# Designs tried in a protein design run: peptides against a protein of PDB entry 4PN1. Part 156

Target 1, 261 residues: chain A of PDB entry 4PN1
Amino acid sequence: KIEMNFLNKPIVPDTTKVISNFLTHYLITEPVEHVEIEAKLGTLIDLETQNRFEFPVMNETILNPEFNLRTRFESDMTASEHKYLNEFLNQAFRDSQKPGRLPFAYKHTKQVDLFYETEDNSRDKIRVSKNQSDNQVLACVKKRRVADLFLYCPNDAFDIRISISDELPVSMPSGNQQPSLTRLKDRVGYVHQEIKIDLTKTTQNDPVYDTTERHELEVEFGNIADLRDRAQKAKDGMEAPLFRRVQLFMDNVRILRREHS

## One batch from the design tools (peptide; made by RFdiffusion4, then SolubleMPNN)

Design b1_p23_6_s2 (from b1_p23_6, 11 letters changed)
Fold by OpenDDE base, seed 3:
Parts: sequence; structure tokens; C-alpha cells
Structure b1_p23_6_s2 (fold): chain B 261 residues (1-261), chain A 23 residues (1-23)
Amino acid sequence: as target 1 above (261 residues)
Amino acid sequence: VDDMILTLEKMQEIIEKREKERA
């Protein structure tokens, strides 16, 4: 007879616990009303060297936010890396359509994001998102970044930023107001077990700077209500449901950050 | 590098084209 350990019980990875506690804080303890929780693939850059941050660890490590490591996070990748991930996800979608698997859902969206300054001169901009084909308004929000958690991943091509944001629905800007910035987004979204994976190409035209393109991949919790319920149960002493959901989320992130050209 | 998003529809078209060329 084989047992998994001397207790014959599953052990929760410490990473799962740390992330779960982080999420629980902003879901339950100091709840964000219109919460968005996403992980972005990118690179931790050392501000002194302007190269990828180097830390004396050998595996995936959550950085302590109490310490200033003099880093910035760049949520971008090369066109080649982005293309590879796009092909990878397309294949994963196809494979999931086979009998006996849970299928991906897929959506392709082209949108225009218009950014407007607020009347109170706040740093937060109003974002109006429109469908490129018919100019229908998809959303009008004021997004506030609440908290970040950074994972340094020395064995992979990408580091990870987990972000908690508040997406506050707001009224449309006045008809006389001109956007300060316009971005074109081409996005393919893949949803599996209520985890959303978005691959996005963003084009921004700046009057001063040449056209800049960004290539982003994000992983998002698609069912916040369920996640909040799980977090509440965790606060009440039943942690297993939350741990399972966070583990699923992180496993998907880990798969993606390992796949590179 | 073709920097366009590869949609599922486009991927399917490419596969079908290759299959026809092999037949």
C-alpha cells in the first residue's frame, strides 16, 4: 500500500496559502466592491541595472511587499513570445474539445479604449471601451489599482504580477470632452473552468512618440462571487475550497510562463 | 514576424489548406 506522506493527507503549498491570504484580505477583510483579480506575465526589472531582477533564490518566490527592492514590473513580451503563446492556447483549445475533456470557451474581441481626465484632476482616468466594429459602448469605468503581489520566477521566461483592482462604473464623460489617450486592443480570450486567459495586442498612437505596441497575457478569476464565497469560508475556518481554486489559478499561470519560443 | 493575433478561425483555415495540399 502506498501513502502520499506519513500523515496520508494532502499538504497545501506555502505559495497557495500566501496568495489565498492576500486575496482574502481584499475580498473579505477590506472588501473591494468591484474587484478584479488578475495575474500578468512580465519581467521584474532592476532599476539600477535596467536588466531583469536577480534575487538569490532558485524557484518561484513571492516577494515581500514590505521591502523596497528597487524594481519595476514590465507587463510586456516580445512579438515572438506572444505568437508562441497564441498558438499554444489555440492548440489547448482544440485539444479540450475532445470527448472526456472540459472544453475551453473562446472569444475574439477588437475594442477601442478611450481615456478621459477626471474633473477633479485625480490621477485616475475614466476608460470608455467600445467595440471597434459598431462603436457600441462596452464599459465605462474608473479603474483603481489596490494592491500588487509579485512572484519572481528565476526558472521561467516570465515573472508574475498578481493585481487587485477596483473597477468602478462611472457615467460617460461629457460630450465636449476629448480623450487624452486612445488605445486599440486586439484580444483573444480563453476560458477554462472559470479561469480567463486573455492574450492582448495593444496599439497606442502617441502624437509625440511613435506608435507603440504591447503584447500582454493575463490570467483572471472569472467568477468573483464564487471566489468571495470561498474566501469567506476560509475566514470561517474552512480553507480547502479557497486553496483548491487558488491552486487551479496558479497552475494555469505556471503552465503559461513556462511556454516560450 | 507576423505580429497579428492568430484567431481560431484562421488557424483552422491554415490546417485545412495544408490537408488539401497533401491530398
Scores: peptide ipSAE 0.336, ipTM 0.827, DockQ to the pose 0.010
Fold by OpenDDE base, seed 1:
Structure b1_p23_6_s2 (fold): chain B 261 residues (1-261), chain A 23 residues (1-23)
Amino acid sequence: as target 1 above (261 residues)
Amino acid sequence: VDDMILTLEKMQEIIEKREKERA
């Protein structure tokens, strides 16, 4: 008979613990009320070289937020990489529809985001999201970035940013107010075991500059209430449910960052 | 590179077309 280890018990990777603690802080300790938790694929850029950041590690590494590494995160990829991931996820969807599997859910949306300045001149803009087809308002929120956790992934095409955001529902801007920025989003969303995976093509029109396009992939926790419950249990000494959920989330992220053209 | 999002609907159409061409 084969055993897992000399204790014959599962061991939790350190990465899972660190991320779990990070999430627990903003779910329970200093709770964000309208919390959004997402991971984006992208690149850590060294501000000095303007190239991908190089760190003396050989595997996935959570960067210590206490250190200023003079980096920025670019949440973008090439059109070819985005296309590859799109095809990959479509195939994953199809495979999940087979008997004995848990199926993906799928949704295609075309959305316009309108950004408005706030009356208090805060850095946080009001975002009004509308459906492009019928102009129906989908959401009106003020999004505040609360915290980021960066993962440097030297063996993969992408680095990861895990972000905690507060999406506060707010009243619609006055009818006479003009948006400062407009973004068109073409999004395909895949949901598996309440983990949301979104591929988004964003088009931004600038009156002064040429139209810019961005290609993004994000992974989001789809059941915040359940995650908060798991985090509370972890604070109460039962960590296993939280660890399992974080492990699932991170495994999905790891799959995606490894698949590239 | 075709930079359009490949929807499931479009993918299904492509597959169906290929199947018809092979039959």
Scores: peptide ipSAE 0.348, ipTM 0.839, DockQ to the pose 0.010
Fold by OpenDDE base, seed 2:
Structure b1_p23_6_s2 (fold): chain B 261 residues (1-261), chain A 23 residues (1-23)
Amino acid sequence: as target 1 above (261 residues)
Amino acid sequence: VDDMILTLEKMQEIIEKREKERA
């Protein structure tokens, strides 16, 4: 007979606990009403060297936000990396359609995001998202990033930023307002077990600056209500459901960040 | 590098073309 450890009980990795606590804070303790929780693949850049940050650790490490490490996070990747991940996810989709598997859902969306300044000159902008094909309004929100948690991943191609955002639905800007910024997004979305994986190519046209293109991959919790329920249960002393969901989320993130072109 | 998003539809089209070429 084999046992998993000397207690013969599952043990929760510390990473899972830390992330779970982070999420619980913004789900339950100081709840964000219209919360979005996502992980983005990118690179922690050392502001002094302008190279990838180097820390004397050998594995995935959550950075303590109380310490100023003089870093910035670049939520971008090369076209080659993005292409590879696109092909990888397409294949994963196909494989999931086989008997005995839980299938992916898939959606391709081309949208334009129009950003408007708020009347109160707040730092937060109103984002109007429209479908490129028919200009149908998809969303009108005021998005505010509430908090970030950074994972340094020395063994992988990418570091991770987990972000808590508030996406408040708001009324459309007045017809007299002009957008301050326009972004075109080509997005493929893959959903598996209510975890959403989005590959996005973003094109930003600035009349003064050259057209900039970004390649992003994000992993998002697709069922916030369920996650909030799990977080509440955790606050009430039943942590296992939350830990399982966070573990699933992080495993998907780990798979993606390990893939190399 | 072709920097276009590879949709599932496009991927399927490519696969079908390859299969026809091999037949």
Scores: peptide ipSAE 0.360, ipTM 0.846, DockQ to the pose 0.010
Fold by OpenDDE base, seed 5:
Structure b1_p23_6_s2 (fold): chain B 261 residues (1-261), chain A 23 residues (1-23)
Amino acid sequence: as target 1 above (261 residues)
Amino acid sequence: VDDMILTLEKMQEIIEKREKERA
């Protein structure tokens, strides 16, 4: 008989615990009402060199948010990388449709995001999202970034930012307000076991600057209510359900960040 | 690099086209 360890009990990776605690804080301890939890693929940039930061570690490492590491996170990738991931996800979708698998759900969306300044001149903008085809309003929110957790991944193509945001539903801006910024988004979304993976191409037209394109991949918890329930259970001493969900989330992130052209 | 999003529908079309070309 083979045992998994000398206790013959499952062990939870430290990364899972750290992330779980981070999430629990903003789900339960200081709860964000309209919480969005997403991981973005990108690059930790050294502000001094403007290159990818080189941390003296050899594997996936959660950076301590208490330290100012003089880095910024660029949630962008090359068109080639984005294309590769798109093809990869499409293939993953197809493979999941086979008997014996849990299938992906798929959605292709083209939307326009209109950003408006708030009356109080707060840093947070109101975002109105509309479907490009029929101009139907999809959402009107004020998004506030609450917290970030950064993972440096020296062995992979991408670093990771896990973000906690508050997406507060708000009323539509007054008809007299003009958007300060307009973004076109072409997005393909893949959902597997309530983990949402979005591959997005964003086009921004700036009157001063040339049209800029961004290529983003984000992984989001698709069932916040369930996650909150799991986090509450964790606070009550039953951590396993939360750990399992976080592990699933992170495994999906890990798969994606390892894939590159 | 073609910078367009590759939809599932488009991917299927490409596959079908390749299959026809090989036949």
Scores: peptide ipSAE 0.357, ipTM 0.841, DockQ to the pose 0.010

Design b1_p23_6_s3 (from b1_p23_6, 11 letters changed)
Fold by OpenDDE base, seed 2:
Structure b1_p23_6_s3 (fold): chain B 261 residues (1-261), chain A 23 residues (1-23)
Amino acid sequence: as target 1 above (261 residues)
Amino acid sequence: VDDMILTLEKQQELIEKRKKERE
């Protein structure tokens, strides 16, 4: 008989605990009402060198927010990287349709996002999202970035930013207001076990500047209610359900950040 | 889903930098 350790009990990785605690804070302790929790693939850039950050660690490391490492996070990748990940996920989708597997769901959406300034001149803008094909309003929200947690991943193609955001539904801007910014989003979404994986091409046009295109990959918790329930249970002393869900989320992230053309 | 809104100039700079570094 093989045992997993000298206690013969599962052990939770420290990374899982740290992330779980981070999430619990914004789910339960200081709850964000309309919370969005996502991980983006990108690159930690050293502000001094403008190159990828180099830290004296050899594996996935959660950076302590209390320390100023003079970094920024670039949530972008090349078109070729994005294409590769799209092909990878397409294959994963196909494989998941086989007997004995849990299938992916797939959705392709094209939308336009219109950003409006708020009357109070707050940093947060109102975003009106419309379906690109019929111009129907999909959402009108005020998104606030609440917190970030950065993972430095020296062995992988990408670093990770886990973000807590508040997406507050708000009334449509007045008819006399003009958008300060317009973005086109072409998004392919994959869902597996309520974890959402989105590949997004964002196009931004400006009459003064050349068209800019950004390529992003996001991993999001698709069932916030369930996650909040798990977090509450964790606060009540039952941590296992939360740890399992966070582990699943992070394993998906880990798979994706290792893939590179 | 939306990242922080960057200036158009800064966004272009970042895109170009990324392409140079990874392609």
Scores: peptide ipSAE 0.030, ipTM 0.504, DockQ to the pose 0.019; fails the geometry check
Fold by OpenDDE base, seed 5:
Structure b1_p23_6_s3 (fold): chain B 261 residues (1-261), chain A 23 residues (1-23)
Amino acid sequence: as target 1 above (261 residues)
Amino acid sequence: VDDMILTLEKQQELIEKRKKERE
């Protein structure tokens, strides 16, 4: 008989604990009301060299947010990488439709995001999202970035930023206001066990700056209510459900960040 | 599932085409 360890009990990776605690803080301790929790694939860039930062670690490492490491995170990838991930996820989708598996759900959306300045000149912009096909308003929100947690992944193609955001529903901007920024988003979304994986091609039209294109991959918790419940249980001393959910999330992220063209 | 995400360029072309068709 084989046992998993000398206690024959599951052990939780330290990464899972750290992330779980991070999430618990913004779910329970200082709760964000309309919280969005997502991981983006990208690259930690050294501000001095403008190259990928080389941390003196050999594996996945959560960076301490209390330290200014003089880095920025670029949540972008090449078109080739994006295409590869699309193909990879399509295959994963197909494989998940087989008997004995939990199936992916798939959704392709094309939307336009219009950004408006607030009357109070707040740094936060109002985002109006419309369906590109029929111009139906999908959402009108004021999104605020609350916190970030960065994972340096020296052995993988991408580093990771986990972000906590507050997406506050707000009233539509006044009819006389013009958007300061527009973004066209082509998004393919894959959902597996309430974890959302989105591949997004974004075209940003800035009236002042040239059009920029981005290729992003995002992994998001699809069931915040459940996650909050798990976090509350963790706060109350039962951590296992939260750890399991975070582990699932991170395993999906780990799979994706290892893939490259 | 879509075999490949449409390029933004193709999307823009489609949008423009639709606009012209509605005129």
Scores: peptide ipSAE 0.031, ipTM 0.336, DockQ to the pose 0.011; fails the geometry check
Fold by OpenDDE base, seed 4:
Structure b1_p23_6_s3 (fold): chain B 261 residues (1-261), chain A 23 residues (1-23)
Amino acid sequence: as target 1 above (261 residues)
Amino acid sequence: VDDMILTLEKQQELIEKRKKERE
């Protein structure tokens, strides 16, 4: 007979604990009302060198937010990398439709995001999202970034930013107000076990600059109510449900950040 | 499922940048 360790019990990875505590803070301790929790693939860039940040570690490492490392996070990838991930996820979708598997759900959306300045000249802009096909309003929100947690991943193609955001629903801007910025978004979304994976191509037309494109991959918790419930249970001494959910989320992120063209 | 329509226009510079960063 083989046992997994000398206690014959599962061990929770330290990464899972750290992330779980981070999430619990913004779900329970100082709760964000309209919380969005997502991970983006990208690159930590050293502001001094303008190259990828280098840290003396050999594996996935959560950076301490208490330290200013003079970095920026670029949530972008090449078109080829993005295409590869799209093909990879399409194959994963197909495989999940087989008997004995939990299936992916798939959705393709094309939307226009219009950004408006706020009346109080706040740094936060109002975003109106419309469907490109029928111009129906999908959302009108003021998004505030609350907190970030960065994972430096020296062995993978991408670093990770986990972000806590507050997406406050707001009233539509005045009809006389012109948008300061317009972005086209082409998004393919995959959902598996209430974890949402989005590939997004963003096109921005600038009158001064040429059309720019951005390619992003996002992983989001699709059931915040359930996650909040799990976090509450964790605060009450039952941590296992939260740890399992965070582990699932991170495993999906880990799969994706390892894939590249 | 469908593949996303992607363009490679003006992305060569980004490709080279990312390659350099990963070296």
Scores: peptide ipSAE 0.025, ipTM 0.362, DockQ to the pose 0.015
Fold by OpenDDE base, seed 1:
Formats: structure tokens, C-alpha cells, sequence
Structure b1_p23_6_s3 (fold): chain B 261 residues (1-261), chain A 23 residues (1-23)
């Protein structure tokens, strides 16, 4: 018989605690009403060298937001990397359909995002999302980035940004207003245990330059109400449900960032 | 498919590849 440790009880990694506390802050302490919580794969770039940031650590490390490291996060990958991850997720989808497993759900969507300036000339634009096929309005929101948590992952192909955003539903712009920016999104979505994994190809038309394309992978909490409930329980002294959910989320992220061609 | 640790050189090569692809 083997025991987990000398207490024979589960132990929570410090990373899980830190992320859980971060989420609890914006779910409970200073709650964001229409919160979106996602992790994106990308690269931490040193602003001085324009190369990947080098930090004196040997494993996954949450960067302290109190320190200005003079970095930027690039949430992009190559088309080949994106294709590889798509194939990887397709295989995971197929495997999950087998008896004894929890199945993935799959959805392919194509939408256009139209960005409009606000009347108050705020930095936050109104985003109108429409289905490309029938031009049906899917959403009209003002999205505000609330907070970011960066994970430096020296052993993997990607670093991670966990973002807290507020997606405030707003009224449609006036019919006479022209969009300042349009983006086409081709999104393949996978859902497993209410964790959403999206592969997105974004095309942006530049009035001066050629069309630019971006390839992104994001992992999102699909059940915010449940997560908020878990966070509340954590504040009340029962942390285990929150820790388990965060651990699940992070394990999925870790799987994805390790995969490369 | 492998989960080998990427060297700094490989990481930089990947970054450069991404930059070139976006040009």
C-alpha cells in the first residue's frame, strides 16, 4: 500500500493557491459583474531585446505584478503550431467519445467583430459580434481588461497570460456610426468538463497595409457561476472545491503549452 | 509529439519563425 505523503492527505501546490486567490479577488472581493476568465498561450517578450524574456527560474513561475519587468505578451503562434494543436485536440475529442470517458463537445463558428468608438471617447470600444453567414448579431459589449497574471514557462513552447475581463452588455451603436475596426474570426471550440478551449484564426484588414492574420489558443472557464460559488466557499473557509477547479483548469493549460511539432 | 524541455535557442528560433510568418 502506498500513501500520498506522511499525512496521507492531498496537498495543494502553491501555484494553485496563488491563482485561486487571484481569481477569488475578482470574483468575490472586488467582483466583476460580467467576468470572463481566460488563459492564452503566447510569449513573454523582453522589450529591450525583443526576444523571449529570460528569468532565472527553471519551471513554471507566476510573475509578481508588483515588479515592472519591461515585458509584453504576444498571444500568437504560427499557422503550423495552430494546425498541430488543432489536430491534437481533434484526437483528444475522438478519444473522449469512448466508453468510460467524459466527452468533448465541439463547435465551429465564424464571426465578424465590429469595433466602434464610444460617445465618451473612452479607450474601451464597443464590440458588435455578428455571425458571418447570416449577419445575426451575437453580442454587443464593451470589454474592459481588468487584470492579468503572467506565467513564465521556460520548459514549454508557450508562456501563459491569465486575464480577467469585464464584458459589459451595451446598446448597439447608432446606425450612422462606422466601425473603426473589423476582425474576422474563425473559431474551433472544444468543451470538456465546462472548460472551453478555443483555436481562433483572426483576420484584420488594414487600410494601409495588407491583411494580417493571427493564430490564438485560449482556455476559458465555461461556468462562471459555479466558479463564483466555489470562490465564495473558499472565502468562507472551504477551499477544496475551488482548488480542484483551478487545478483542472491549469492542468489543461499545461497539457496544451507542452505540445509542439 | 514530445514534451522535451526547449532550449533557449529553440525558443528564440520559434519566436523568429513567428515574426517572419507575420511579415
Amino acid sequence: as target 1 above (261 residues)
Amino acid sequence: VDDMILTLEKQQELIEKRKKERE
Scores: peptide ipSAE 0.029, ipTM 0.598, DockQ to the pose 0.021

Design b1_p23_6_s4 (from b1_p23_6, 11 letters changed)
Fold by OpenDDE base, seed 4:
Structure b1_p23_6_s4 (fold): chain B 261 residues (1-261), chain A 23 residues (1-23)
Amino acid sequence: as target 1 above (261 residues)
Amino acid sequence: VDDMILTLEKMEELIKKREEERR
């Protein structure tokens, strides 16, 4: 018989603990009411070199948010990378339909996002999301980015940004208001064990600049209520359920960030 | 992505370099 270690007990990776603590803060300690928690694949760019950030580490590393590293995060990827990930996820979807597996759910959504300025000229814009086919309003929210946690992944194709956002439902803008920005989104969504994986192609028409296209992959916690419950339990001294959920989330992220064309 | 991983050979090279610098 093989044991896990000399204690024969599970050990929690430090990454899991750090992320769990980060999430617990915004779920329980200073709770965000309408919280969205997502990880985006992208690249940490060093503002000095304009190249991918280099840090003297050899593996996945959570960057300390207390330090200004003079970086920006680019959530865009190449069309080829995006296509590869789509094919990869399609195959994963197919494989999950086999007996003995937990199946993916699949959804293809085409939406338009309309951004409106707020009356108070706040930095946060109102986003109205509509279905492209029937113009049905899917959501009207004021989204505020609350916090970011960056993972530098030197051995993988992508770095990771985990973001905490507050998506406050708000009333529709007045009919006389014109959107300041419009974005078309073609989204392919995969859900497995209440973790959402979205591939999104975004097209933006800028009046000054030519049409820009972005390719993004995001991984989101699909059951916030459950996650909050787990975080509360963790705060109360039972950490295992939260750690398990975070580990699952991160393993999915790790799979995706390693894939490339 | 494969070339982003520090190989054993590269690691050994770095170790050797550091040792030489300490001499």
Scores: peptide ipSAE 0.000, ipTM 0.260, DockQ to the pose 0.020
Fold by OpenDDE base, seed 2:
Structure b1_p23_6_s4 (fold): chain B 261 residues (1-261), chain A 23 residues (1-23)
Amino acid sequence: as target 1 above (261 residues)
Amino acid sequence: VDDMILTLEKMEELIKKREEERR
């Protein structure tokens, strides 16, 4: 007979605890009203070398936000990497449709994001998202980045940024206002157990600069109400439900960052 | 490298085409 450990009880990885505490802070302690929580695949760049950041660790490590590491995060990947992940997720979808599995949901969306300056000259722009097929307004929000948590992943192709954002619904800009920026997005979304995985190709046309393309992969908590409930329970002394949800989220992230062509 | 998003619909079409070519 095999036991899990000398206590014969599950143990929570430290990474799970740290992330859970981070989320609990912005869900419960200093609650963000319209919170979005996502992880993006990308690269931590050392500002001094302009190469991938190097830290004296040998595995996945959450970086302490209190330290200025002189880094930037690039939430971009190559077209080849993006294509590989696209094929991987498509196959994962197909496999999940088999009997005995929990199925993925799938959605393909082409949208245009229009960015507008605010009347109050605030740093935050208003984003109007429209569906390209029927020009229907999908959302009109003022998005504010609240906090970031960075994971350095020396054994994988990508590092991770977990972001807390506030997406405040706002009224549509006045009809006389012109967008300062327009972005075209081609997005495929895969949802499994209320965890949303989005693969996005973004095209930005700048009148002065050449057209820029970005290839992004993001993982998002699809049920914020449930997550908030779990976080509240954790504050009340029952941490297990939150830990399980965060573990699920991180396992999906770990799967994706390990995949490469 | 074709830098277009591969939709599920397109993937299924490609699979079907390959199966037909093998028959």
Scores: peptide ipSAE 0.387, ipTM 0.864, DockQ to the pose 0.010
Fold by OpenDDE base, seed 3:
Structure b1_p23_6_s4 (fold): chain B 261 residues (1-261), chain A 23 residues (1-23)
Amino acid sequence: as target 1 above (261 residues)
Amino acid sequence: VDDMILTLEKMEELIKKREEERR
């Protein structure tokens, strides 16, 4: 008979605990009302060298936010990398439709995001999202970035930013107001076990600069109510359900960041 | 590099086309 360790009990990785505590803070301790929790693939850039940040570690590590490392996070990737991930996810979808598996759900969305300045000249812009096909309003929100947690991943193609955001529903801008910025988004979404994976191509027309394209991949918790429930249980002394959910989320992120063209 | 999003529908079409060409 084989045992998993000398206690014959599962061990929770430290990374899982740190992330779980981070999430619990903004779900329960200082709760964000309209919380969005996502991980983006990208690159930690050293501001001094303008190259990928180099840290003296050999594996995935959460950076301490108390230290100013003089870095920025770029959530963009190359067209080739994006294409590879797109093909990878399409194949993963197909494989999941087989008997005995839990299937992916799939959605293709083309939308236009219109950004408006607020009357109070706040830094936060109002985003109106419309469906490109019928111009129907999908959402009107003011998004506030609350917190970030960065993972440096020296063995993978990408680093990770986990972000907590507040998406506040707001009224539509006045009819006389013109958008300051317009973005076209082509997005394919893959949902597996209520974890949402979005592959997005964004096109932005700048009047001064040439049209810029951005390629992004994000992983999001699709069931915030369940996650909040798990976080509450964790605060009450039952941590296992939260740890399991965070582990699932991070395993999906780890799969994706290892894939490269 | 073709920088267009590859939809599932398009992927299935391409697979079908390749299978037909092998017949």
Scores: peptide ipSAE 0.384, ipTM 0.864, DockQ to the pose 0.010
Fold by OpenDDE base, seed 1:
Structure b1_p23_6_s4 (fold): chain B 261 residues (1-261), chain A 23 residues (1-23)
Amino acid sequence: as target 1 above (261 residues)
Amino acid sequence: VDDMILTLEKMEELIKKREEERR
């Protein structure tokens, strides 16, 4: 008989604890009402070199937000990397349909995001999302980025940004307002155990500049209410349910960042 | 590189086509 360790009990990695605490803060301590929690694959760029940041660590590392590392995060990847991940996720979907597995759900959406300035000249823009096919309004929100947590991943193709956002539903802009920015999104979404994985191609048309394309992959908590309940339990001294959910989320992120062309 | 999103529907079509070509 083999035991896990000298206590014969599961041990929670420090990474899981740190992320759990980060989430608990914005779910319970200073709660964001319309919270969105997502991880994006991308690259930490050194502002001095304009290359990928190099830090003296050998594995996945949560960066301390109190230190200014003079970095920016680019939530983008190459078309080749994006294509590889698309194929990988499609195959994962198919494999999950087999007996004895928990199946993925799948959704393909094409939408247009229209950004409008607010009447109060707030830094945050109003985003109106519409379906490209029928022009149906999908959402009208004012999104505020509340906090970020960055993971430097030296052994993988991508670094990770975990973001807390507040997506406040707002009224539609007046009919006389023109959008300041328009983005076309082609998105495939994969949901497994209430974790949502979105692969998105974004096209932005600038009247002055050439059309720019971005390739993004994000992982999102699909059940915020459940996550909030788990976070509350953690505050009350029962941390295990939250740790398990965060571990699941991070394992999915880790799988994805290891897959590349 | 084909930069279009590969939908599940398109993937299934490609698989079907390959199977037909093998017959």
Scores: peptide ipSAE 0.389, ipTM 0.865, DockQ to the pose 0.010

